# Ledger of designs, part 12: peptides against a protein of PDB entry 5HOI

Target 1, 351 residues: chain A of PDB entry 5HOI
Amino acid sequence: FRYMPFSPAGTPFGFTDRRYLTMNEVGYVSTVKNSEQYSITVSFFDVGRFREYHFEDLFGYDLCFLNEKGTLFGQSKTGQIQYRPHDSIHSNWTKIIPLQAGERITSVAATPVRVIVGTSLGYFRSFNQFGVPFAVEKTSPIVALTAQNYRVFSVHYSQFHGLSYSLSELGTSSKRYYKRECPLPMSLPNINSDMKKDANLDYYNFNPMGIKSLFFSSYGDPCIFGSDNTLLLLSKWRSPEESKWLPILDSNMEIWKMSGGKETTDIHVWPLALAYDTLNCILVKGKHIWPEFPLPLPSEMEIRMPVFVKSKLLEENKAILNKKNEIGADTEAEEGEEDKEIQIPVSMAAE

## One batch from the design tools (peptide; aimed at target 1 L283 K285 E300 M301)

Design b1_p11_1_s4 (made by RFdiffusion4, then SolubleMPNN; from b1_p11_1, 6 letters changed)
Fold by OpenDDE base, seed 4:
Structure b1_p11_1_s4 (fold): chain B 351 residues (1-351), chain A 11 residues (1-11)
Amino acid sequence: as target 1 above (351 residues)
Amino acid sequence: MSAKEKIKELL
């Protein structure tokens, strides 16, 4: 087993000179090999809000995390990280993360208020948005990170215990755990069945965990999308005893249904984000499971939220509406959503 | 674009 650098929805080079370092609901970061150098482009879906920018990468950044305020880059082997604000108001900063012999940065995450670095030895390093360190914690080996505001979702791997996850909040003085290295019920890639296709082997070599992406939903629930193309959502994470992973989408089954039951083995979901009950994703047609260049426009896939999630969504939507009304924003309440029959995913219907 | 529309375009 080899720890590989992970970035949310990052793609391999394959046989090309270019790949996506990361992509999400904000945009996508691409890198192109130019001899011994790389050209990085940070592109956005909202072209009215953000301006695309590019720079020469002399370091060979293989880690990336994009947020609404900036892009975090990392080099897995050297330990170099760089944060680049999208605006010109804040300066870029660079830092070297001290790595032990053979240690790699495996994942990085950035929010407008936090920078997180995870390593193959399980060093969890936290910083503010200016690269000022808060803490270093030793955990199980980190294989993936995502963050929203002060909250971090980390995925860990042990050869003995498989995948685990943590959910933590990074205050100014302390880290709070909601979940600490709990079992993650995500299937690992099946090397024997899936590796019959060269493209699957290339992807496995790039991402041995098969985690296509992980993110927080718009409601701040941890989400993970594995090699099985199932979207898992962590429900009730505030209550330790009630916390459960919900398989909220089987994307292969949804593609098959949407096709009218046609052969769809060449159509793939590439996950970006979960906004309310809609998976933002790239739909890919081809031999590889990841998007090529140019990036297709994102597609919205409706998710049939389980009853217990939908009730929470309705309460949170009512709370958002009430806050908007208090601010004097006339939002037409679409009254029509209360009676939408909660279609439980067939995978959650017990026979 | 809806995933359903995009899938129809891709088929």
Scores: peptide ipSAE 0.595, ipTM 0.963, DockQ to the pose 0.655
OpenDDE base, seeds 1, 2, 3, 5: peptide ipSAE 0.593, 0.590, 0.592, 0.594; ipTM 0.962, 0.963, 0.962, 0.963

Design b1_p11_2 (made by RFdiffusion4)
Pose (drawn by RFdiffusion4):
Structure b1_p11_2 (pose): chain A 322 residues (1-190, 198-318, 341-351), chain P 11 residues (1-11)
Amino acid sequence: FRYMPFSPAGTPFGFTDRRYLTMNEVGYVSTVKNSEQYSITVSFFDVGRFREYHFEDLFGYDLCFLNEKGTLFGQSKTGQIQYRPHDSIHSNWTKIIPLQAGERITSVAATPVRVIVGTSLGYFRSFNQFGVPFAVEKTSPIVALTAQNYRVFSVHYSQFHGLSYSLSELGTSSKRYYKRECPLPMSLPNDANLDYYNFNPMGIKSLFFSSYGDPCIFGSDNTLLLLSKWRSPEESKWLPILDSNMEIWKMSGGKETTDIHVWPLALAYDTLNCILVKGKHIWPEFPLPLPSEMEIRMPVFVKSKLLEENKEIQIPVSMAAE
Amino acid sequence: SKASDVVKEML
């Protein structure tokens, strides 16, 4: 099996010279093939706070993670990473991650206080926001990483357990695991979208902490999974809280569409900030549309029953209250 | 914007 470089909400090149590196509620990072180099553009949705800028990529960064304080870049092959703070007060710093034979950096993540690099051999290298290393840890092969403040949500893969996840906190003292390689019941992919699933074999469209600090993941099944009761290991449950396919179906008047797709950015309490993609492909294009907001709904709606009541989809009060 | 309004404009 070949591990692929993962970034939250990243898109493939397809038949173009540009794609999105990473995408969330803060903004979007794109890269354009420029003869022999790349042109990286860092954009923001709150235009008033941060200024959109661009720079020339002489290394070919294919890994990226965006937070409110800075942008982290990474190269899956050479192992070079660069953290660019949004404000000009703080300097950029660059490090090179040691990589063994065939070892690839599979995912990177950054917070205002932590920088995380994961490799295909299971190396977990953590730094502060300035590049000072804390500890190097060996875990299962990492395929996806996201972080919030001091906490890290890592997704692992092997030939035995399949997909597993770890939830840990990088405290000032030492590292503490809340959950260590527990089952991750995310649906795996089972065509026009072949380009995407070569770029992202797991189908993990994006994963992130919620605005209130709960781990979330958005697989190829277009269902938002939220980790409930992660503080008590014996009570941990993955709860499906939004069937985005059902919502587009309800908003479209019960019509099956093959051109409307959801691209996850982040979860804010009960609202999924996303990009509504219109077209043959399931990933967003250029220019990037304005973010949309999709309220979460428990998957308790049956299509056949909703069609009877309407004879936008009207929902029976008895069913809506449930 | 709400997804419902955007979906309606697509239709």

Design b1_p11_2_s1 (made by RFdiffusion4, then SolubleMPNN; from b1_p11_2, 4 letters changed)
Fold by OpenDDE base, seed 4:
Structure b1_p11_2_s1 (fold): chain B 351 residues (1-351), chain A 11 residues (1-11)
Amino acid sequence: as target 1 above (351 residues)
Amino acid sequence: MKASEVIKELL
């Protein structure tokens, strides 16, 4: 297994010279290969609040985290990190994270008050927004990080235990755990023999955990969106005994519903954020499960617990059609079978 | 934009 650099909603280069380093509700960070260097652009969805900026990247940043105050960049192999405030009031700063032989930075996160670096050896490094270190902790190998204010959601991987997660708060004097290396009930990408031929191979090679993104909801709940296109939310995390992962959205099911039950194998959800009861996402049409350039406008998808099974809906609709055909048997209209929109019950219709 | 509207345009 190889630890790869992870950034929330980051995309591979594929066959192109450009990719998204990260994207979320604030905006998107792109990088373009320019011979031996890269050009990075930090773009925003709220163009009235923020001004797009770009710079030349001589280091080949492969890690990124965007927040409302700045962008954190990292180079997984060299250990270089850079924080760039969006405003001109605060200075950019650069730091080298000491890495052991074979160690990689696997994820970075930044809030207006904290910078976090996670590594393939499980070094968890915390800093303030000015790059002043607070602590170094040894954990299980970190594969993904996100943070909101003082809270950090970390995903860990062990060859023996699979995926785990931690939820911690980085105070001024100490780290508090709400959850510490608890099992994460997320499905890993199935490396079927056929994935080696599929357009998904490039994505798997880029992100072998299949974590499309992770974020905190607007309510401050940890969210993760895996390769199964299910949004998981950690509920009741303040109560250790009551805490549970909720599958709050099956995005493939919701796409299928919104299509009128058509086959939508070329339509994909790319998660950005969870705001209240809506998943902010990019809808992608095409061969790649990730957005290309230009970035489509974000869409809102209402969260819904997957209570219904597609097979039951298909059976119910077949039963309704058969009943209609039994009642309508007196009129010879050869209306072709193919174009019958699946009537999704109004209570389940995506508005 | 609602995802339902965008999906109709993508179909």
Scores: peptide ipSAE 0.492, ipTM 0.949, DockQ to the pose 0.841
OpenDDE base, seeds 1, 2, 3, 5: peptide ipSAE 0.490, 0.490, 0.486, 0.490; ipTM 0.949, 0.949, 0.949, 0.949

Design b1_p11_2_s2 (made by RFdiffusion4, then SolubleMPNN; from b1_p11_2, 4 letters changed)
Fold by OpenDDE base, seed 5:
Structure b1_p11_2_s2 (fold): chain B 351 residues (1-351), chain A 11 residues (1-11)
Amino acid sequence: as target 1 above (351 residues)
Amino acid sequence: MKASDVIKSLL
């Protein structure tokens, strides 16, 4: 296993010279490799609120976090971080995070009030938005971070314990834990089944945890979207005994329903954010499970708990078709094998 | 943009 730099909804280079460093509901950050340097572009979905900007990256930033006030960049190997406000009022700042031999920055997060750096050795470093340090804490190895306001959702990995998570609040004087290194019931990528396609191997080498993204919902609940394309939401996290992960969306099932039950192995959900009851996402058609260039427009997918099993719906629809054919046997109309759209129960059809 | 409409256009 190798600790790789993680950024929310970041994409690999693949066979190209360009990739997305991160994307969310605010926008997307791209990098293009130009010989020995990189050109970074910070783009926004709300072009009326924000102005796109670019800069030359001589450091090879491989970590990124975008928020409404600025973009945090990091270089996993050197420990360099840079915060760039979107406005011209606030100055950019750069720091070097001290790293031990073989230590990597694995994830960075930024809110309008906090900057967080997590490492492969489990160093959790917190700063204000101006890069003033608050604390350094030793945790289990950090593989992913996201933050909203003062709250931080961290994912940890141990070779012995697998995935865990923490939910913390970074006050001015102290860190409060709501959850501290609790088991995370997320499926890891299955190397043997999923790696039969070269595109999946490229993505696994880029992101061995299979965490496509993690974010806070609009209600401030931690969300994670794994390699199984299931959106997990941490419910009731304020009550330690009542807290649970809810599978609020099986995106492969929703694509299958929306296709009329066709096998859509080339349509992929790329998660951006959860706004109320809708997953903001990029729908990708192709061999790669990630968006290419240009970026498709974001789509809204309604969240639905996976109550139904595809096999049962297929069996029920076959049973309904067989009953219709037993009642209608007197008309020999050679209606060709048109791919009869699977009648999804009206209660499951999106209005 | 609704995901249902986009998926229908991608089929």
Scores: peptide ipSAE 0.490, ipTM 0.946, DockQ to the pose 0.853
OpenDDE base, seeds 1, 2, 3, 4: peptide ipSAE 0.489, 0.488, 0.484, 0.488; ipTM 0.945, 0.945, 0.947, 0.945

Design b1_p11_2_s3 (made by RFdiffusion4, then SolubleMPNN; from b1_p11_2, 6 letters changed)
Fold by OpenDDE base, seed 5:
Structure b1_p11_2_s3 (fold): chain B 351 residues (1-351), chain A 11 residues (1-11)
Amino acid sequence: as target 1 above (351 residues)
Amino acid sequence: MKAKDVIQSLL
């Protein structure tokens, strides 16, 4: 087994000189190989909010994470990382992560407030958005990271225990765990069935875990999209005993239904983000399961979630709060309610 | 764009 650099929705070079380093709901980062150099372009879906920019990469960045405030780059072998704010008001910063012999950076994540670096030896390194270090923790080997605000979703791999996950919050003074190295019920790529097509072998060599992407939903729930094209969402993660993975979308089944039951073995979902009840994705037609160039426009795929209950309960709770405020009942709105877990009534969990 | 409309265009 070889640890490979992972970035959310990153694509291999294949037979081309170009690939996507990462993509999500904000945009996409591409790299083009030119002799011994790379040219990186950071592109955005909202062209009114952000300006595309490019730079020459002399280091060969193979790790990337894009957020609304900047882009984090990493070089898996050298340990170099660079953060580039999208706004020119803030300066770029570069840092070298100390690596042991044979250690690699396997994943990086960045939010507007945190930078996280994970390694093949399980070093979890946390920084603020300015590259000031908070801590170094030793965990099981990290294979993937994503982050939203102060929360980090990490995927770990052990040859003995398979895949595990952690969900943590990186406060100013301490790290809190909601979940710590719990079993992750995600299927690994099946080498014997899926590798019969050369195009799948190229992707497996690039990403042996088959994790196409991982992200937080708009509700702050950890999501992972594996090689089986199933979107898993971690529900009830605030309640350690009630926490469960929900298979919220079989994308192959949804493509099949949307086609009217036609053979769709050449149509692929490439996940970007989960916004409410909609998977934002790139639909790809062809031999490769990943998008090529030019990037197709993002598509919205409706998910059949009990999250229709979370959105409806949020809307109903907001409507109840608004009605209480109109009736002049001084209910002190404790500022802490946005992070309360909405209990789904048992009657709505049976449909 | 709705995924259904895109899938139908890819068929």
Scores: peptide ipSAE 0.596, ipTM 0.961, DockQ to the pose 0.574
OpenDDE base, seeds 1, 2, 3, 4: peptide ipSAE 0.595, 0.594, 0.593, 0.594; ipTM 0.960, 0.961, 0.960, 0.960

Design b1_p11_2_s4 (made by RFdiffusion4, then SolubleMPNN; from b1_p11_2, 5 letters changed)
Fold by OpenDDE base, seed 5:
Structure b1_p11_2_s4 (fold): chain B 351 residues (1-351), chain A 11 residues (1-11)
Amino acid sequence: as target 1 above (351 residues)
Amino acid sequence: MKASEVIKSLL
C-alpha cells in the first residue's frame, strides 16, 4: 500500500499530459504538464460569478481543493501549499508544511474560514484562511479530507483497522469532535475482480482507496462516494449514538434503471456534490471511469435508497414476459429480438 | 440537466 495524494473528484493523467486536480459544484481545476512545468487552470461552472484564471506551476501541485472563495494547492512530497483567492482583493499565500522523512501530505481542504492539511503519518494541521496556524494534532494516517465552514470530515486508514472517519468542528480556540476515528463502512477497491481492465488499474494506482469524492451535502452532512459507486451519507451525526451511514444512491443501479435495464458498462458517474436530494455529477461514457477533456456538463441525479435488487427485477420481468408469451401463443408474429426494454415499475421510473 | 435525459443521449 502507498499513500497517494487525494483531492475530491481528482483524475489521473492516464496516457495524457493533462488531468483534473479537483472538481466540485463550484468548478474544476486542471493541470497540464509541459516538459518540467505545469500549467494550472481554475475553471468555474458559474461563469457569471467567477472568472477563469491560470498560472504556471513550477512545484508540480498534486493536491487541490476548490471552494467559493479560493483554491488551495499542495505538493504531497515537498509539503508546499498555496492558497489562491478567486478575488484579486486578497493576496495569495504560500507555506511549507514540515514533513518527516517519508511523510507526505495526503489531502488538503479549504473553506472560506479554514485550511486543513492531513498527512500520511496522521498529522492534522489547521489554519485560518490567511494561513495562520491554529493547531497540530496527531491522528491515525489521513487519506482524505473535506471541509465545510468550520466542519471537517476526515478519512483515516490503518493497515490493522482499515478505514475510519472523524467529524470535527474547528472553532477559534478549540477542536470539537462529533465523531473521532469511528469505523467507516466503505468498501475498498477489489484488486482481483475490478483490475482486469487496465483503466481500473490506472485509477487504482492513482487512488488506492477508491474514494472518488467526499463532500458535505447542502444540509451539512458528510458524504463519501467510493469505488462501488455508492453514495454514503452520515445521518444523525449530532447524536453520537444515533449516527449511521445511509447508502442514499447506488449510481450503477440508477444508470441501469435510466437506461431501461440495458447493460451500461461504459457509462460512469463522477460525483461533484450533493445539493438537497440531487447528486450533481459528470456522466462519463467510455473506457475510463473518470471524465476526459473537454469536461462534459454537470448532470443532476435524484438520490434513492437502493431498496431493489437488480437480479430480482430481472427475474420478475422475465417471469412477466414468459406469462405474456404463454397467453399470446396464437399469433405467429416473427417480431425480431429487439432488446425489450425492461419495464421498471412506474414508482421507480425517474420522472 | 437531468441525468435521465443525458443517459438516454449516451445510449
Scores: peptide ipSAE 0.496, ipTM 0.948, DockQ to the pose 0.842
OpenDDE base, seeds 1, 2, 3, 4: peptide ipSAE 0.493, 0.493, 0.492, 0.495; ipTM 0.948, 0.948, 0.948, 0.948

Design b1_p11_3 (made by RFdiffusion4)
Pose (drawn by RFdiffusion4):
Structure b1_p11_3 (pose): chain A 322 residues (1-190, 198-318, 341-351), chain P 11 residues (1-11)
Amino acid sequence: FRYMPFSPAGTPFGFTDRRYLTMNEVGYVSTVKNSEQYSITVSFFDVGRFREYHFEDLFGYDLCFLNEKGTLFGQSKTGQIQYRPHDSIHSNWTKIIPLQAGERITSVAATPVRVIVGTSLGYFRSFNQFGVPFAVEKTSPIVALTAQNYRVFSVHYSQFHGLSYSLSELGTSSKRYYKRECPLPMSLPNDANLDYYNFNPMGIKSLFFSSYGDPCIFGSDNTLLLLSKWRSPEESKWLPILDSNMEIWKMSGGKETTDIHVWPLALAYDTLNCILVKGKHIWPEFPLPLPSEMEIRMPVFVKSKLLEENKEIQIPVSMAAE
Amino acid sequence: NKKLFREINES
C-alpha cells in the first residue's frame, strides 16, 4: 500500500496546474504549477484581520496546515517544512525532517504553540511554534494529523487493525494519551472521482477538532463523525451527527442530485462550515465559492416518510421534534 | 436554513 500526502480539505490537480493544499475556517491555501516551480497563495475569509499574500515555492510543498496564527508547509519527499506566521513580527523558520528509505511525510499540523509532523513509518516529531524539538516518538504509520492548542488527533493505518486513531495532549511536562490507537469506524471508499481517491485513498475529506474541542472526521461517506466522551476511555463513542447527502436531498426538494457536494472546513458548535461544490467532481474548484453553513441533523430522517408528508421538503413536526 | 436552501438552489 502506498501512503499519500494528506492535508485537511486538500484537492488534487486533476487536469489543471493548480489545487488546494489545505482549507478550513480560517482560509484556503492554493498552489499553482509555475513552469518548474510553484506559486503558493494563502487566502483568508476574514479579510479584515489578515492580508492575503503569496510567495514562490522552490521546493514543491504538498503538505499544508492552517491556523489563526500561521501557516505550516511541508514536502512529503524531501522532508522540508516551513512555518510562516501571518504577522510579520515573527520570523519564518525552516527545518528538514530526517527521512529513511521510502519514508514519506504523510501529514502535518500546527497550532500557535505546537508543530506536528507525521511520517509513513510512524515517526511523531513535535516542535514549538519556533522549531525547537520536544521529543521524537515512534508510533503506528500516521495518515492524518490535526491539532488544537496542545491536543493532537492522529489517524493511523496498518495491515492488521486497519484505521485507528490516537488522541493525545502535548503538555508542558510530558505527552499524555487520552486514547491510544482505538478503532476509527470511518467508512472507507468502495468512476469520475478516481483522481481524488488516488490523491486521498482513505477518503478522509477533512478532520479537525470542533470549536469546543471534540475530534471530528469527514470521510468519503459524507457523514460528519464526532468523538463523544473521549475523556472517559470506556465511554468513547463515534456519533454520526450530520448526513450531508440527506441535507442536500431535503433542501433540493427531494430530488436526487449528482452535482451538489459538501466540502468540510470545520464544526462550530452545531454548524458545519463548508464549501458547496457544484459540478461533476466532488472537490471545489477555482475560484473558491463563499463558505456555507449547514446545521447538523441527527440521521433519523427517512426519505420515504418525508415524501409522504409533502404530498423545500417539509418535515412533520412529530418527526422534527424527535 | 432558508439561506442554505437559497444557496443550494442558486442558478

Design b1_p11_3_s1 (made by RFdiffusion4, then SolubleMPNN; from b1_p11_3, 8 letters changed)
Fold by OpenDDE base, seed 5:
Structure b1_p11_3_s1 (fold): chain B 351 residues (1-351), chain A 11 residues (1-11)
Amino acid sequence: as target 1 above (351 residues)
Amino acid sequence: SEKLKELVNSK
C-alpha cells in the first residue's frame, strides 16, 4: 500500500498531459504538464462571481482544495503548500511543512478561516487562513481531509483497523472532537473484481482508497463518496450515541433506474457536492470513470435511500415475463436479444 | 435529471 496524495474529486493524468487537481460546487482546478513545468488553471462554475485565473507551477502541486475565498495547493513530497485567494486584495502565501523521512502530505483542506494539512504519518497540522499555525496533533495516518468553516472531516487508515474517521471543530483556543477515529463503514475498492478493466487499475493506482470525494453538505453533515458509488452521510453527529452513516444515494442504482433497468457500464457519477436533497455531480460518459476535458456541465441527482434491491426487482420481472410467456405460447416472436426494459415500479421511476 | 435521461437514452 502507498499513501497517495488525495484531493476531493481529483482525477489522474491517465494517457494525457492534463488532469483535475480538485473539483467541487465552486469550480475546478486543472493542471497541464508542459515539459518540466505545470500550468495550473482555477476555473469557476459561477463566472459572474469569479474570474478564472492561471499561473505557472514550478513545484508540481499534486494536492488541491478549492473554496469560495481561495485555493490551497500542496506538494506531497516536498511539503510545500501555497494559498491563493481568488480576490487580488489578499496576498498569496507559501509555506513549507516539515516532513520526516518518507512522510508525505496526503491531503489538504482550506476554509475561509482554516487551513489543514494531513500526512501519511498522521500529523494533523492546523493554520488560520493566513498560514499562522495553531497546533500539530498526532493521529492515525490521514488519507483524506475536507473542511467547512471551523469543522474538519478527516479519514484515517490503519493497516490493522482499516478506515476510520474523525469530526472535529477547530476553535481559536482548542480543538473539539465530535467523533475521534471511529470506524468508517465505507467499502474499499475490490482489486480482484473491478481491476479487470485497465481504466480501473489506473484509477486505483492514483487513489487506492477509492474515495472519489468527501465534503460537507449544505447542512454541515460530513459526506463521503466511495468506489462503490454510494453517497454516505453522517447523520446526528452532534449526539455521539445517535450518530450513524446513512446511504443516501446509490448512484449505480439511480443510473440503472433512469436507464429503464438496462445495464449501463459507460455512465459514471463524479461527485461534486451535496446541496439540500440533490447531489451536484458530473455525469461521465465513456471508458474512464472520471471526467476528461472539456469538463461536462454539472448535473443534479436527487438523493434517495436504496430501499430496493436490484436483484429482487430482476427476479420479480423475470417471474412476470415467464408468466406472460406461459399464457401467450402460440406466437413465434423471434427472441432477439433486445435489452428488454425492466418495468421499474412507478413508485421507483424517477420523474 | 433530464441530462441523465438523455445520456442514458442516447444509446
Scores: peptide ipSAE 0.010, ipTM 0.657, DockQ to the pose 0.546
OpenDDE base, seeds 1, 2, 3, 4: peptide ipSAE 0.010, 0.009, 0.007, 0.010; ipTM 0.653, 0.639, 0.438, 0.658

Design b1_p11_3_s2 (made by RFdiffusion4, then SolubleMPNN; from b1_p11_3, 6 letters changed)
Fold by OpenDDE base, seed 3:
Structure b1_p11_3_s2 (fold): chain B 351 residues (1-351), chain A 11 residues (1-11)
Amino acid sequence: as target 1 above (351 residues)
Amino acid sequence: SKKLAELINSK
């Protein structure tokens, strides 16, 4: 296993010189390789609220986190981080994170009030928005971070324990844990099944955990979207004994329903954020499971617990068809290879 | 719904 730099909804270069460093509900950060340097562009979905900006990156930033107040960049190998406020009133700052031999920054997160750096050795470093350090904590190896306000959702990986998560609050005086290195019931990518398509190999080499994104919902609940394309939400996290992961959306099921029950292998959900009861996402069409350039407009997908099984719906529809044929209704089954649209019950059709 | 239907039907 190799610790790779993770950013929320970041994309690989693939065979191109460009990729998304990160994207969320605020916008998207792209980087283009220009010989020995990179050109970074910070773009926004709300073009009336924010102004797009770009800069030359001489460091090769491979970590990014975008929020409503600024963008945090990081270089996984050198330990350099840079925070760039969107507003010109506040100055950019740069800092070098001290790394041990072989240590990497694996993830960074930033809120308007906190900056967080996680490493492959499990160093959790917290700062204010001005880069003033609060604390260094030793945890299990960090593979992903997200943050909202004072709260941090961290994903950890151990070869012995698999995936775990923490939910913490970075107050002024101390870190509070709501959850501390609890098991994360997310499926890891199955190399043997998922790598049958060369297009997926590049993604798994880029992101071996298959975590497409993680974020806080608009209600402040931790969310994670894995390689299985299921959105997990941590419910009741304030009550340690009642806390549970809810599979609030199977995006493959929703794509299948919206296709009229046709198998679509070329449409992919790329998660951005959860706003109320809707997943903000990019609908990707093509060979790659990640968005290419230009970025498609965001789409909304209503959250729905996967109560229905495709196989059972297919069996029920076959049983209905067989009963119609037995009742001797002379509806000429024109043998036309028309991909018979599976009647999805109206209650399952997304409006 | 509508955007995905458009994406699916745009072969």
Scores: peptide ipSAE 0.013, ipTM 0.621, DockQ to the pose 0.594
OpenDDE base, seeds 1, 2, 4, 5: peptide ipSAE 0.012, 0.012, 0.012, 0.015; ipTM 0.625, 0.614, 0.634, 0.471; seed 5 fails the geometry check

Design b1_p11_3_s3 (made by RFdiffusion4, then SolubleMPNN; from b1_p11_3, 6 letters changed)
Fold by OpenDDE base, seed 1:
Structure b1_p11_3_s3 (fold): chain B 351 residues (1-351), chain A 11 residues (1-11)
Amino acid sequence: as target 1 above (351 residues)
Amino acid sequence: SKKLAELINAK
């Protein structure tokens, strides 16, 4: 296993010279290789509120986190980090994170009030928005981070225990844990089944955990979107005993429904954010499960608990078709039926 | 819904 640099909704280069470092509801950060240099562009969905900007990257930033106030960059091997405010009023700052031999920065997160750096050795480093350090804590190896305001959602990986998560609040004087290295019930990518497609191998090499993104909802609940394309939300996290992961959206099921029950293998959900009851996402068409260039406009997908089993619906629809064919023996219209949209029950149809 | 249906039906 290799600890790879993780950024929320980041994409691999694939066969191209360009990739998305990160994307969310605010915008998207791209990088283009130019020999040994990189050109970074910070783009926004709200072009009325924000102005796109670019700069030359001499460090080769492979970590990124975008928020409404600025962009945090990191270089996983050198430990270089840079914060760039979107406004010209606040200055950029750089810092080198001290790394041990073989240690890598695995994830970075930034809010308007906090900067967080996680490493492959489980060093959790916290800073204010100006790069002033608060603390260094030793945890299990960090594989992903996100943050909202003072809250941090961290994903950890142990070879012995698999995936765990922490939810913490970084106050001015102390760190509070709501959850500390609790088991994360997310499925890891299945190497043997999913890697038979070359496109999935490249993505797995880029992101071995299959975490497409993690974010806080608009209500401040931790969300994670794994390789199974299920959106998990941590409910009731303020009450440790009542806290549970809710599978609030099976995006494969929603794509299947929207396809009229046709199996589509070329449409993929790329998660950005959860706003209220809608998943903001990029709908990707093609062989790659990640968005290419140019970035499609975001789409909204209503959250729905996966209460229904696809197999039962297919069996019920087959039974209805067979009963219709037993009653309708007289009409030659046999050939056209393969393309009939599976009637998804109205209670299951996306309005 | 509508945008996904358009993407699915876009050949």
Scores: peptide ipSAE 0.013, ipTM 0.584, DockQ to the pose 0.622
OpenDDE base, seeds 2, 3, 4, 5: peptide ipSAE 0.013, 0.011, 0.013, 0.012; ipTM 0.576, 0.470, 0.581, 0.472

